# Designs tried in a protein design run: peptides against a protein of PDB entry 2AUS. Part 20

Target 1, 323 residues: chain A of PDB entry 2AUS
Amino acid sequence: ADIKREVIVKDDKAETNPKWGFPPDKRPIELHIQYGVINLDKPPGPTSHEVVAWIKRILNLEKAGHGGTLDPKVSGVLPVALERATRVVQALLPAGKEYVALMHLHGDVPEDKIRAVMKEFEGEIIQRPPLRSAVKRRLRTRKVYYIEILEIDGRDVLFRVGVEAGTYIRSLIHHIGLALGVGAHMAELRRTRSGPFKEDETLVTLHDLVDYYHFWKEDGIEEYIRKAIQPMEKAVEHLPKIWIKDSAVAAVAHGANLTVPGIVKLNAGIKKGDLVAIMTLKDELVALGKAMMSTQEMIERSKGIAVDVEKVFMPRDWYPKLW

## One batch from the design tools (peptide; made by RFdiffusion4, then SolubleMPNN)

Design b1_p9_8_s3 (from b1_p9_8, 4 letters changed)
Fold by OpenDDE base, seed 3:
Structure b1_p9_8_s3 (fold): chain B 323 residues (1-323), chain A 9 residues (1-9)
Amino acid sequence: as target 1 above (323 residues)
Amino acid sequence: YEELYALIE
């Protein structure tokens, strides 16, 4: 998520009409909720699906979805996309994750050896998905981006770990324990990050949501519930972006593929097949799609399909049809 | 409100 992407400007003269669309910070509260994502602090105990059902009940929503399952016993950052934003979870599922884990060793190991062995688990690891995962139980590689040991207290090792999506920390800890020769298990786990969502001032509990919804509905105070819900655009901050002309927005909002002439600016390093966010010049999410060209091809070509539009988020009427 | 609050505990 922390990859700063260069922005390449293709059309430096492109302007946007301030009267069109609803920029993330300009949405009325009802519209903000309809296009919202909650950075939920999932409590330990319930499943991620139960928590989503709770949010739907609390906020009187028809639809919601989460950006990546946390096990019942695991707490922390669970992005929950609301209503019309529900499908934005597609952007969050492949996003990197961070955890704080407590590993309990089944024997005594010198601290220097713990540190040395855990450092060897940075990089590519081989994992088999657990039986209970929706993922096919094939051996697969996963990247461990970093391991930061926070504390070692005898047999208890507290560490921060950044991982590729679908890395199983329980399995990582098991393998670390095997490499140490004593065995280990995961005592505690908290997710501290899911792509652009982290432990910050936007992190809210289920109880906070109950309170904030009550304050809005009973007391007319919308400020709390407004702050508790992030715009759906937050859920795509980590994706490569393509910014499009106002004249292209309505077509894309109707499900048309993005063609090269519609591009105003784009991130560097887009590859064919990448998931990309199509944005307005006001940083509104129009759609998610699959890049059909590289960044370089999108710059060099005058025509062709740049993005195969897969999921439209923007309403069809926010921008005028200019075709 | 109170019912929802208590059910989440």
Scores: peptide ipSAE 0.051, ipTM 0.827, DockQ to the pose 0.830
Fold by OpenDDE base, seed 4:
Structure b1_p9_8_s3 (fold): chain B 323 residues (1-323), chain A 9 residues (1-9)
Amino acid sequence: as target 1 above (323 residues)
Amino acid sequence: YEELYALIE
């Protein structure tokens, strides 16, 4: 769900110098790539790791990382963070996912019963991670946010499902099949959403990336490769944000913790322990960190550590040291 | 270009 978070303004007079930083929409192409995330349409067949290796080869990159593994047979939305943005994938790992799945039933079931039983799987489900997962095989709860049946054709059930991160759709389908009494298996699976990344005009193939890189390098046309790469800030849209003064940016970019006086505005509903994005007033990602205070504490207190800075993204020189 | 294009199919 696109949770709209209220923005609380702490300092309504805080201005930002337009000469400092590089807003996401104003990065030179090379810098845009260095701080980019590709909304990749992963083909079926290759592993997510192989696809990341291909992207590195295509775009001549030293490093990249993906925002959550898709199985080899699974296609669709795979966010791939590039170069200096590589570590932003940690914001995407816990993000909700959406899939379109084709479930094949092993027997005939009335459509009304299919619809009724699938609706019962909305909410909390108990799953055991598959043997092939690096995850410790303990029973765990996962949220199914919604199930939308798209089509029922005899034994084939096409449905959209929104789930908590690390929900196994194959296991969900197996349990639905058991509940229907006939059994079922996952015939096809496509991921249609990974946090802020979805199937939209930003979704690109590996072939698109080959073409777009060629157009840039050989023909001098940067437009296509620019559009194919999203700014790293896209990868944190789903996080609660704290916007900081220009005077605080360089300190945070050097790895200093964010203190309360540096805050200009913040989202409502931040709790102690939450992963938060520290932003400039130009919506540039400075760092990810752990909230050490609630939103209310960050408003009421005059001093103290607001965020324990865990990961810096912004270069140290984009903003001047103002201390 | 052609080699990369063919290898990712």
Scores: peptide ipSAE 0.065, ipTM 0.835, DockQ to the pose 0.833
Fold by OpenDDE base, seed 5:
Structure b1_p9_8_s3 (fold): chain B 323 residues (1-323), chain A 9 residues (1-9)
Amino acid sequence: as target 1 above (323 residues)
Amino acid sequence: YEELYALIE
């Protein structure tokens, strides 16, 4: 998620009409909610599905969806996409995750040995999905990006871990315990990051949402509920982006594929098959799609399909049809 | 309001 992507400009003369669209920071409150994502602090106890149902009831919504399941006992960062933004969760499911975990060892191990063995689990690991997962129980590799030991107190090891999507921390702790020769189990787990969503000033509780919605509806104060909801564009910050001409926006909003002439600027390092975000020059999310060309091919070619458009988010009427 | 708090507990 933290990879700074270079921006390559293809058309430095491209301008945008300020009268068209609704930039993320300029949406009326009702429209902001319709295209919103909550950085929810999920409490321990409820399922991720129950929490989504509660948010729908609190905010009087027809639709919502979460950016990756947390187990009932697991707390922390759960992105919840609202209404018209609900399908943006597809960008968050494959995103990296960070956790803080408490591992309890079943025997005494010297601290130097704990540190040495846990460092060996950085990189590629082999996992079998647990029985409770909807995922087929085949052996698979997963990346552990980093392990940071925060505290060691006798048999209790508190650590931060960055992992590829669908890495099972419970299974990681079990394997660490086996490698230490004493066994171990996961005592506590909190998710501290899901792609672009982290523990920061945007993290809110279910109680905060009840209060902030009440302040808006009963007191006419929209500031709190506005800050509690992030624009859907936040949910794609970790994706490679392609920015398009105003003249291409309405076509893409109608489900047309993006062609090379519509590109104004793009991130470096796009490969064929990558999930990409199609943006306006005002940083509005138009659509998600599959790259059909590399960045280099999109620069060098004058024509062809650059992106196969899979999911449109922008309404068809925000930009005029210029075809 | 009170019903929503009780739902979350």
Scores: peptide ipSAE 0.046, ipTM 0.819, DockQ to the pose 0.795
Fold by OpenDDE base, seed 2:
Structure b1_p9_8_s3 (fold): chain B 323 residues (1-323), chain A 9 residues (1-9)
Amino acid sequence: as target 1 above (323 residues)
Amino acid sequence: YEELYALIE
């Protein structure tokens, strides 16, 4: 998520009309909620689905969705996309995750051996999804980006781990325990990051949401609920972006594919088949789609379909039809 | 408010 992508400008003269659209920082509170994502601190106990149901009840919402399942016993960062933003979770599901885990060893192991063996688990690992997962039960590789040991106290090992989406930390700990020769289990797990969402000032509890909604509805104070909800554009910060002309926005908002002439600027390193975010020049999310060209092809070509539009978010009336 | 607060504990 922290990879800064270079921005290539294709049209340096392109301007945007300030009267069109609703930039993320200029949405009325009701519209902000309709296009919002909560960085929820999921408590241990409930399922991720139960927590989404609670948020819908607390905030009086018709629909919501989460950016990647946490097990009932697992706490921490659960992005919950609201109402019109619900489908932005498709950008978060494939995003990297970070956890803090407590591993309990079933025997005594020297600290030097613990550190050496855990370092060998950085990189590609082979996993089988658990029985309770909706994921097809086949052996698959997953990336462990880093392991940072925070504390070793006898048989208890506290560590931070960055992983590819759908890496099972319980399975990782089981394999570490086997490699140590004594066995191990996961005692505790907290998710500290899900793509662009992390433990920061935007992290809120279910109780915070109850309080903040009450302050808005009963006291007329919108400030707290406004801060507790992030704009849906936060949920696509980690994706490669393509910024489009005002004249292309309404067509894409109507479900038309993005053509090369509509591009103003784009991130470097887009490959054919990548999930990309189509943005206005005001950094409003128009749509998610599949890149049909590389960045280089989008620069060199004068015509053709640049992005196959898969999911529109922007309302059709925010920008005028200019075709 | 109080009912919702208690139900999520």
Scores: peptide ipSAE 0.067, ipTM 0.837, DockQ to the pose 0.833

Design b1_p9_8_s4 (from b1_p9_8, 4 letters changed)
Fold by OpenDDE base, seed 5:
Structure b1_p9_8_s4 (fold): chain B 323 residues (1-323), chain A 9 residues (1-9)
Amino acid sequence: as target 1 above (323 residues)
Amino acid sequence: MKELYELIE
């Protein structure tokens, strides 16, 4: 998520009409909720599905979805996409995750040996999915991006870990315990990051949502509920982006594929097959799609399909048809 | 304990 992507400008003369669309910072409160994502602090106890059902009841919503399951006992960052934004969670499922974990060792191990062995688990690891996962029990590789030991107290090891999506921290701790020769188990787990969502000022509880919805509905104060809900564009910040002409927006909003002439600017390093976000010049999310060209091909070519549009988010009427 | 034995064969 923290990879700064270079922006390549293809058309430096492209302007946008300020009367068209609804920029993420300028949506009326009802429209902001319809295109919102909550950075929820999931409590320990309930399932991710139960928490989504509670949010729907609290906020009087028809639809919502979460950006990646947390086990019942696991707390922390659970992105919950609302209403028309519900399908933006598909951008968050493949995103990297960070956790803080408490590992309990089943024997005494010198601190120097703990630090040395845990450092060897940075990189590619082999995992078996747990019996309770809907995933076929096949051996799979996953990346551990970093391990940061926070505290060692005898047999208790508190650590931060950055991982590829679908890495099982419970299985990682079991393998570390084996490599140490004493065995280990996961005592506690909290998710501190899910792609662009982290522990920051945007993190809210279920209690906060009850209070903030009450302040809006009963007291007429929309400020708190507005700040508690992020625009859906937050959920795509970690994706490579392509910005398009105003004249291309309505076509893409109708489900047309993005062609090369519609591109104003784009991120460097897009490969064929990448998931990309199609944006307006006002940083509004139009659609998600699959790149059919590299960044270099999108610069060099004058024509062709740049993006196969898989999911439209923008309403068809926010921009005029200019075709 | 049962999940540990299938990694040693």
Scores: peptide ipSAE 0.000, ipTM 0.425, DockQ to the pose 0.014
Fold by OpenDDE base, seed 4:
Parts: C-alpha cells; structure tokens; sequence
Structure b1_p9_8_s4 (fold): chain B 323 residues (1-323), chain A 9 residues (1-9)
C-alpha cells in the first residue's frame, strides 16, 4: 500500500549544507553501486540465493542480500541490496507483497461462484507454513489486502493478490480450491511487488546486468548500470521517516542514538517500537532504528532518545562532526 | 563470460 504519511515539520528553519553528503541522485557510479539495490526480475528455476551469488559475480561484489525469498519456480520482483546497502533488506522482509498467480481448478466451477468465493478470501486468512519453510509450523493469520481476478478461462484463474509478508500464495490457492469444492493448485506465480519495488522501468534481468556491467567496464558507458541500480533509499520508502539536522548526522552515523533535538521533520503515526528510517534533509538514509517515542512524544518533548539506532548505513565522514 | 551466460539461460 502506497500509504502517504503526513510530514510534520518541527524545525522549519533547518537548512542543509549542499557540500555535505551524497544525495541519492548525485552519487558517483562506484558509490551508487556501494549503496545500491537492484530491482531484479528473478527468473524461474534458480533459488534466490543462487541469483544473489550470480549478481555478486556479475558486478564483482563482496556482499549482497535479497529482500525476501522467492521459491525457485517463482519469478519476478526480487530486490537485491548491494555491498554497504546489504543490510537494508531487513526493511523489505516485513513489507507487503503483490503477486500474479495462475490457479488451476481440478473441476468445473461456475464463474460467478469463483468470483464470490475468491472475494471471501480478502481480509484475514489462517495459514500453515509449508513443510519446506524454515518458519515454525504454527497456525497464523495473514492479511490478504485485495484479490483482483484478471481472467477466468475455464479451470484457469489468473488473479492479482496483495498480501502481508509471509503469506503463502500456494496455500491460499489450496484453500480457495477447497472452498470451491473441486480443489486447486498453483500453476504459475510471479511476484509483481515487494514493498516499494514493483514491475516498472527499474526492473532488470540478470542478462541486463551482464550487458550493463560490460558497457561500463569495457566501453566506459555508466548510464545503463546507473539506471539498473536503485539507491538504497528506495528500499526504505515504505517506512516511516525521521529527518535530522546536519549537526546530528555524523553522531548517528557513528552509531549514536537519535535524540529529540536532532529532529527537523517526521512522519505522523510513528508508534513506540516501529522500525523507522533516519534520513538527512537531502533524503539520504543514515540509519534504521527502533522508535522509542511516538510522533507526538517526539514533537512535545525537548529531550530524550527518539530512536534506538540499530543499523547505520551512512559513512562516518559524509557529514562533519559538529560537536 | 561464456560460463556466466550458460548459467543464466
């Protein structure tokens, strides 16, 4: 869900020095890669881990990580965070997902009944994790945000589904098939969204990455590889944000907790315990952390720890120490 | 290079 969060300004006079930091749009290509996330079109066949290993080989990287496993047979949107951005994947793991699924019914069902029953699966569903999942096999609820039937061709039902993280579409289809009385299985599955990453002009293949890396290294053309890699800040767009003073950036980049005086602006609706992104006034990701206060407490209080800083991304030297 | 294309196809 593209939940537009209100921005509350706490300090309307706070300015940022244009000489400090590296805004997401102004990073040199090597630095852009070091703080990058690829919106990969994962092919069917390989594991998400194999694909990450290939990206590391293609781009000559030491480390990378993915924003949520796709099964070998599942294609589509796999965010792959690179190098210094690798840990940003933790922001993507809890993010909502969208899929296009082909469900094959094991018997004939009137279209009106298919539509009616699938609509009943919008909302809270009870799932068991599959046997092959490392997730503890307990009954759990998951949200189905929407089901959009795209096409019905006899026993084949093509649908778009928006789901809470860790919803198993294979299990959803199995339960739909049971509710229809004929049974069903997942014929095909493609992930079309993982949080802020979707099927758009930023979606690239492994082949694209090979070619784009070649164009950069052999031909000196950086444009393609630059466009193929998103700034790490993309991977936190779905999080509530807190924007901080230039004077607070270096301290947070050293792993200091964010205190209330450092806040310039923040999203509405932050609760204690929420994962938040700490941003510069140039929309650079400094750190991820746990909110220790609500938005209201961060506005009303003059002092105290606003965010417990868990993960620093920004280098310590991008902003000067102003203490 | 050739080995990498053969792994992606």
Amino acid sequence: as target 1 above (323 residues)
Amino acid sequence: MKELYELIE
Scores: peptide ipSAE 0.000, ipTM 0.471, DockQ to the pose 0.598
Fold by OpenDDE base, seed 1:
Structure b1_p9_8_s4 (fold): chain B 323 residues (1-323), chain A 9 residues (1-9)
Amino acid sequence: as target 1 above (323 residues)
Amino acid sequence: MKELYELIE
């Protein structure tokens, strides 16, 4: 998520009409909620689905969805996309995750050996799906980006771990325990990051949401509920972006594929097949799509389909039809 | 490269 992507400008003279669209900071509260994502602190106990159902009840919503299941016992960062933003969770499924885990060892191990063995679990790992997974048991490679030991107290090891999406920390701990020769189990787990969502000032509880909704509806105080909900554009910050001309926005909002002439600027390092966010010059999310060209091909070519548009988010009326 | 068995979180 923190990868600063270089921005390549193709059209430095491209302007945007300030009267068109609704930039993330200019949305009326009702519209902000319709295109919102909550950085929820999921409590331990309930399922991620139960928590989403509670948010829908608290905020009087028809639709919501979460950016990746947390187990009942697991707390922490659960992105919950609201209403018209509900499908932005597709951008969060492939995003890296961070956890703080408590591992309990089943025997005494010298601290230096714990540190040395855990360091060897950084990098590429081969995972086999669990027997109870609906996913066909195929060997798959996953990345452990980092392991940071926070504390060692006898047999209890508190650590931070950054992982590729779909890496199971319970399994990682089991294999660390086997490598230590004593065995281990996961005592506690908290998710501290899901792509662009982390433990920061935007993290809110279910209790906070109850209070903030009450302050808005009963007291007319909008400020708290506005801060508790992030714009849907937050959920795509980790994706490579393509910014388009105002004249291309309405066509893409109607489900047309993005062609090369519509591109104003783009991130470096886009590959064919990448999930990309199509943005306005006001940083509004128009759509998600699949890159049909690399960044280099999008620079060098004068024509062709740059992005196959898979999911439109922007309403069709925010920008005029200019075709 | 280590082999990990996915246990369901």
Scores: peptide ipSAE 0.014, ipTM 0.514, DockQ to the pose 0.018; fails the geometry check
Fold by OpenDDE base, seed 2:
Structure b1_p9_8_s4 (fold): chain B 323 residues (1-323), chain A 9 residues (1-9)
Amino acid sequence: as target 1 above (323 residues)
Amino acid sequence: MKELYELIE
């Protein structure tokens, strides 16, 4: 998520009309909620689905969805996309994750050996999905981006781990325990990151949401609930972006594919088949889609389908039809 | 890594 992508400008003269759209910082509170994502601190105990159902009750919502399942016993960062933003979770599901885990060893192992063996688990690992997973039970590779040992106290190992989406930390700890020759289990797990969402000032509890909704509805104070909800555009910060002309926005909002002439600027390194975010020049999310061209092809070509539009978010009336 | 392949079979 922290990879700054280069921005290539294709049309340096492209302007945007300030009267069109609703930039993420200029949405009325009701519209902000309709296009919102909560960085929820999921408590241990409930399922991710139960927590989403509670948020819908607390905030009086018709729809919501989460950016990647946490097990009942697992706490921490659970992005919950609201109402019109509900389907933005498709951008978060493939995103990298970070956890802090407590591993308990089933025997005594010298600290130097613990550190050496855990470092060998950085990179590609083989995992088997747990029995309770809806994921097809086959051996698969996953990336471990980093392992940082925070503390070693006898048989207890506290560590931070950055992983590819769908890496099972319980399975990682089991394999580390086998490699150490004593066995191990996951004692505790907290998710500290899910793509662009992390432990920061935007992290809120279910209790915070109850209070903040009450302050808005009963006291007329919208400030707290406004800060507790991130704009849906936060959920696509980690994706490669394509920024489009005002004249292309309404067509894409009607479900038309993005063509090359509509592009103003784009991130470097887009490959054919990548999930991309189509943005206005005001950084509003129009749609998610599949890149049909590389960045280089989008620069060099004068015509053709640049993005196959899979999911529209922007309402059809925020920008005028200019076709 | 070699030893982990022998333990997963």
Scores: peptide ipSAE 0.000, ipTM 0.424, DockQ to the pose 0.012

## One batch from the design tools (peptide; made by RFdiffusion4, then SolubleMPNN)

Design b1_p10_1_s1 (from b1_p10_1 with H3A S10K)
Fold by OpenDDE base, seed 4:
Structure b1_p10_1_s1 (fold): chain B 323 residues (1-323), chain A 10 residues (1-10)
Amino acid sequence: as target 1 above (323 residues)
Amino acid sequence: SAAEEAMLAK
């Protein structure tokens, strides 16, 4: 997720009209909410769906969606996309995750052996989806990007783990316990990251949201609710981006595919089939789509469909139709 | 490896 993508400029003379659109930091509060994502600290106990339903009630919203289910007992980072941003969750579902897990060992194991065995679980692991998963119960590989042991206290092992989406930490801990020869179980789990959303100053509780909404509605204080809601553009920070001309924005906002002439700049390393974010020159999310060309093809070609537009976010009227 | 064996264990 943290791979800094090089930006290749295709049109260095492209300017943007400051009067068009609504840059993420310049949205009126109502519009900010309509295009918002909450970095929610999900409490342990409720389902992710219950939490989304509560947010909808608290903020008087018609729709919301979450950026990847946390089990009832699991706390921490749950991105909740609001209203018009609801569909941005599709960018977050496949995103890498980080967790802090407490593993309880069923026997005594020397610390050096714990460290050595846990290191063997970095990289590709084999997992079977749990019974409760809608995913077919076939063996599949997943990537463990890193395991960082934070603390070992006898039989309790606190560790940070970065994983590919749909890695089951419970199953990882079970396998670690088997490899240690004593068995283990997951005592606690917290998600500390979901793609671009992490434990930072943007993390808010359900209680915070109640208070901040009250301050806005009753006291006219927008500051807190504004800070509690991130622009939807944050939810696509981990995606490869294509920045387009002002003249192309309205067409894409109408659901037209992005053609090569509309590209101003783009990230390096886009492959055909990649999910990409189409951005304005003001870093506004226009749409998500599937790359129909590589970065290199988008540079070299003068014409053709660069992106098959799948999900439009931007309203049709934010930019003028220039065609 | 002990990890591989554990992951392949049914």
Scores: peptide ipSAE 0.242, ipTM 0.889, DockQ to the pose 0.029
Fold by OpenDDE base, seed 1:
Structure b1_p10_1_s1 (fold): chain B 323 residues (1-323), chain A 10 residues (1-10)
Amino acid sequence: as target 1 above (323 residues)
Amino acid sequence: SAAEEAMLAK
């Protein structure tokens, strides 16, 4: 998520009308909620679906969705997209995850050996999906981006791990235990990151949401509930972006594909087939789509379909039809 | 490696 992407400008003279759209920081509270994502601290015990159902009840919402299942016993970062933003969770499903895990060893192992063997699990690993997974039970590769040992206390190993989406930490710990020769199990697990969402000042509990909603509805204080809900644009910060002309926004909001003439600026390193966020010049999310060209092709070509638009988020009326 | 053997054993 912290990958700084270079921005290439195609049209340095492109202006935006300040009267059109609703920038993330200028949305009225009701509209902010309609296009919101909560960085929820999921408690241990409930399922991710139960927690989403509670948020819907607390905030009086028709729909919501989460950015990747946490098991009942697993706590921590669960992005919950609200109302019209619900489908933005599709951008978070493929995003990297970070966890803090407590591994309990079933025998005594020297600390130097623990450190050496755990380092061998950085990089590409082989996993089989657990029986409870809807994923076909075939061997598959996953990336472990890093393992940071935080503490070793006898048979208890506390570590931070950054992983590709759909890496099973329970399976990783099991394989580490086998490699150590003594066996191991996952004692505790917390998710500390899901793409752009991390443990920071935006992390809120279910209790916080109850209180903040009460302060808004009963006391007229919007500040707390406004801070507790992130704009949906937060959920796409990790994606490559394409910024479009005001004249192209309404067409894309109606589900038209983005053509090359509509592009004002774009991130470097877009490949054909990448998931991209289509943005206004005010950093509003218009749509998600599949890149049909590379960044280089989008620069060099004067015409053609740049993005196949898959999911529209922006209302059709925020920008005028200019065609 | 011990890691590779562990991952292939299950």
Scores: peptide ipSAE 0.233, ipTM 0.894, DockQ to the pose 0.029
Fold by OpenDDE base, seed 5:
Structure b1_p10_1_s1 (fold): chain B 323 residues (1-323), chain A 10 residues (1-10)
Amino acid sequence: as target 1 above (323 residues)
Amino acid sequence: SAAEEAMLAK
């Protein structure tokens, strides 16, 4: 999520009308909720689906979805996209994850050997999906971005791990235990990050949501529930972005593909086939789509389809039709 | 590596 992307400007004279749209920081509370994502601290015990169902009841919502399943016994960061933002989970499912894990070793191992062997699991690893997963049980490669040992207490190893989406920490710990020659199991697991969502001041519990919704509905205090819900644009911060002219916004909001003349600025390093976020000049999410050109092709070409629009988020009436 | 052997054994 923390990949700094250069911004290339194609049209330095492009302006935006302040009367059009609803910037993420200027949405009325009802609209903010309709286009919101909660950074939920999932408790241990319930499934991710049960927690989403509880949020829907607490906040009186028609629909919601989560940014990647946590097992019942696993706690921590579960992004929950609300109402009109529900489909933004498409951006979060493939995003990198971070966990803090407690590994229990089944024998005594010198600390130097623990550190050396765990370092060998940084990079590419081979995993077989567990029987309980909906994923086909074929061997697959996954990336471990980093392993940071936090504490070693005899047979207990506390560590932070950054991983590609769909890496199984339980399987990783099992393989570490085999490589150490003594065996190991996962004692505890917490997810500390899911793409742009992390443990920070935006992390809220189910209890917080009950209280904050009550303060809004019964006491007229919207501040707490407003802070507890992030704008849907937070859920795409890790994606490459393309910013478009005001004149192109309504067409894209109607499901038209983005053409090259509509581009004002874009991130460097977009490849053909990448998932990209189409943004207004006010940093509003219009749509997600598939890049049909590289960044370089979008700079050099004067015409053509830049993005195949897959999911529209913006309402059709926020910007005028200028075609 | 010990890691590769452990991952290939299953």
Scores: peptide ipSAE 0.238, ipTM 0.891, DockQ to the pose 0.029
Fold by OpenDDE base, seed 3:
Structure b1_p10_1_s1 (fold): chain B 323 residues (1-323), chain A 10 residues (1-10)
Amino acid sequence: as target 1 above (323 residues)
Amino acid sequence: SAAEEAMLAK
């Protein structure tokens, strides 16, 4: 998520009309909520689905969805996409995750050996999904991006771990314990990151949401609830982006595929088949789609379908029909 | 590696 993607400008003269659309920071509060994502601090105890159901009740919402299940006992970063933004969770499901985990060893191991063996689990690992997962129970590879040991206290090892989506930390700890020869189990787990959502000033509790919604509805103070909800565009920050002309926005918002002439600028390194975010020049999310061309093809070609539009987010009326 | 053996044994 932290890799800055180069931006290639295809049309340096393209301007945007400031009267069209609703930039993320300029949405009225009701519209902001309709296109919002909460960076929720999920408490330990409830399921991710129960927490989503609570948010829907607290905020009087028809729809919401979460950016990747946390187990009942696991706390921390749970992105919850609201209303019209609900489908943006599809961008978060494949996103990398970070956790802080407490591993308890079942025997004494020298600290140097703990450090050495845990370092061997950086990179590609083999896992079998647990029975409770919707994922087929086949052996599969996953990436561990990094392991940072925070503290070693006898048999207790506190560590930060960055992982590919669908890596099971419980299974990782179990394998570390086997590799150490003593066995281990996961004592505690907190998710500290889910793609672009992390532990920062945007992280809010269910209690915060109750209070902030009350301040808005009863006291007319929108500031707190506005800050507690991120724009849906936050949920696509980690995706490669394609920025389009104002004249192309309405067509894409109607579900038309993005054609090459509509592109103003784009990220480098887009491959055919990649999930991409189609953005306005005001950084508004129009749609998610599948790249039908590479970045290079989108630069070199004068015509053709650049993106197969799969999920439209932007309302059809935010930009005028210019075709 | 001990890690690979541990991951393949299950």
Scores: peptide ipSAE 0.244, ipTM 0.894, DockQ to the pose 0.029

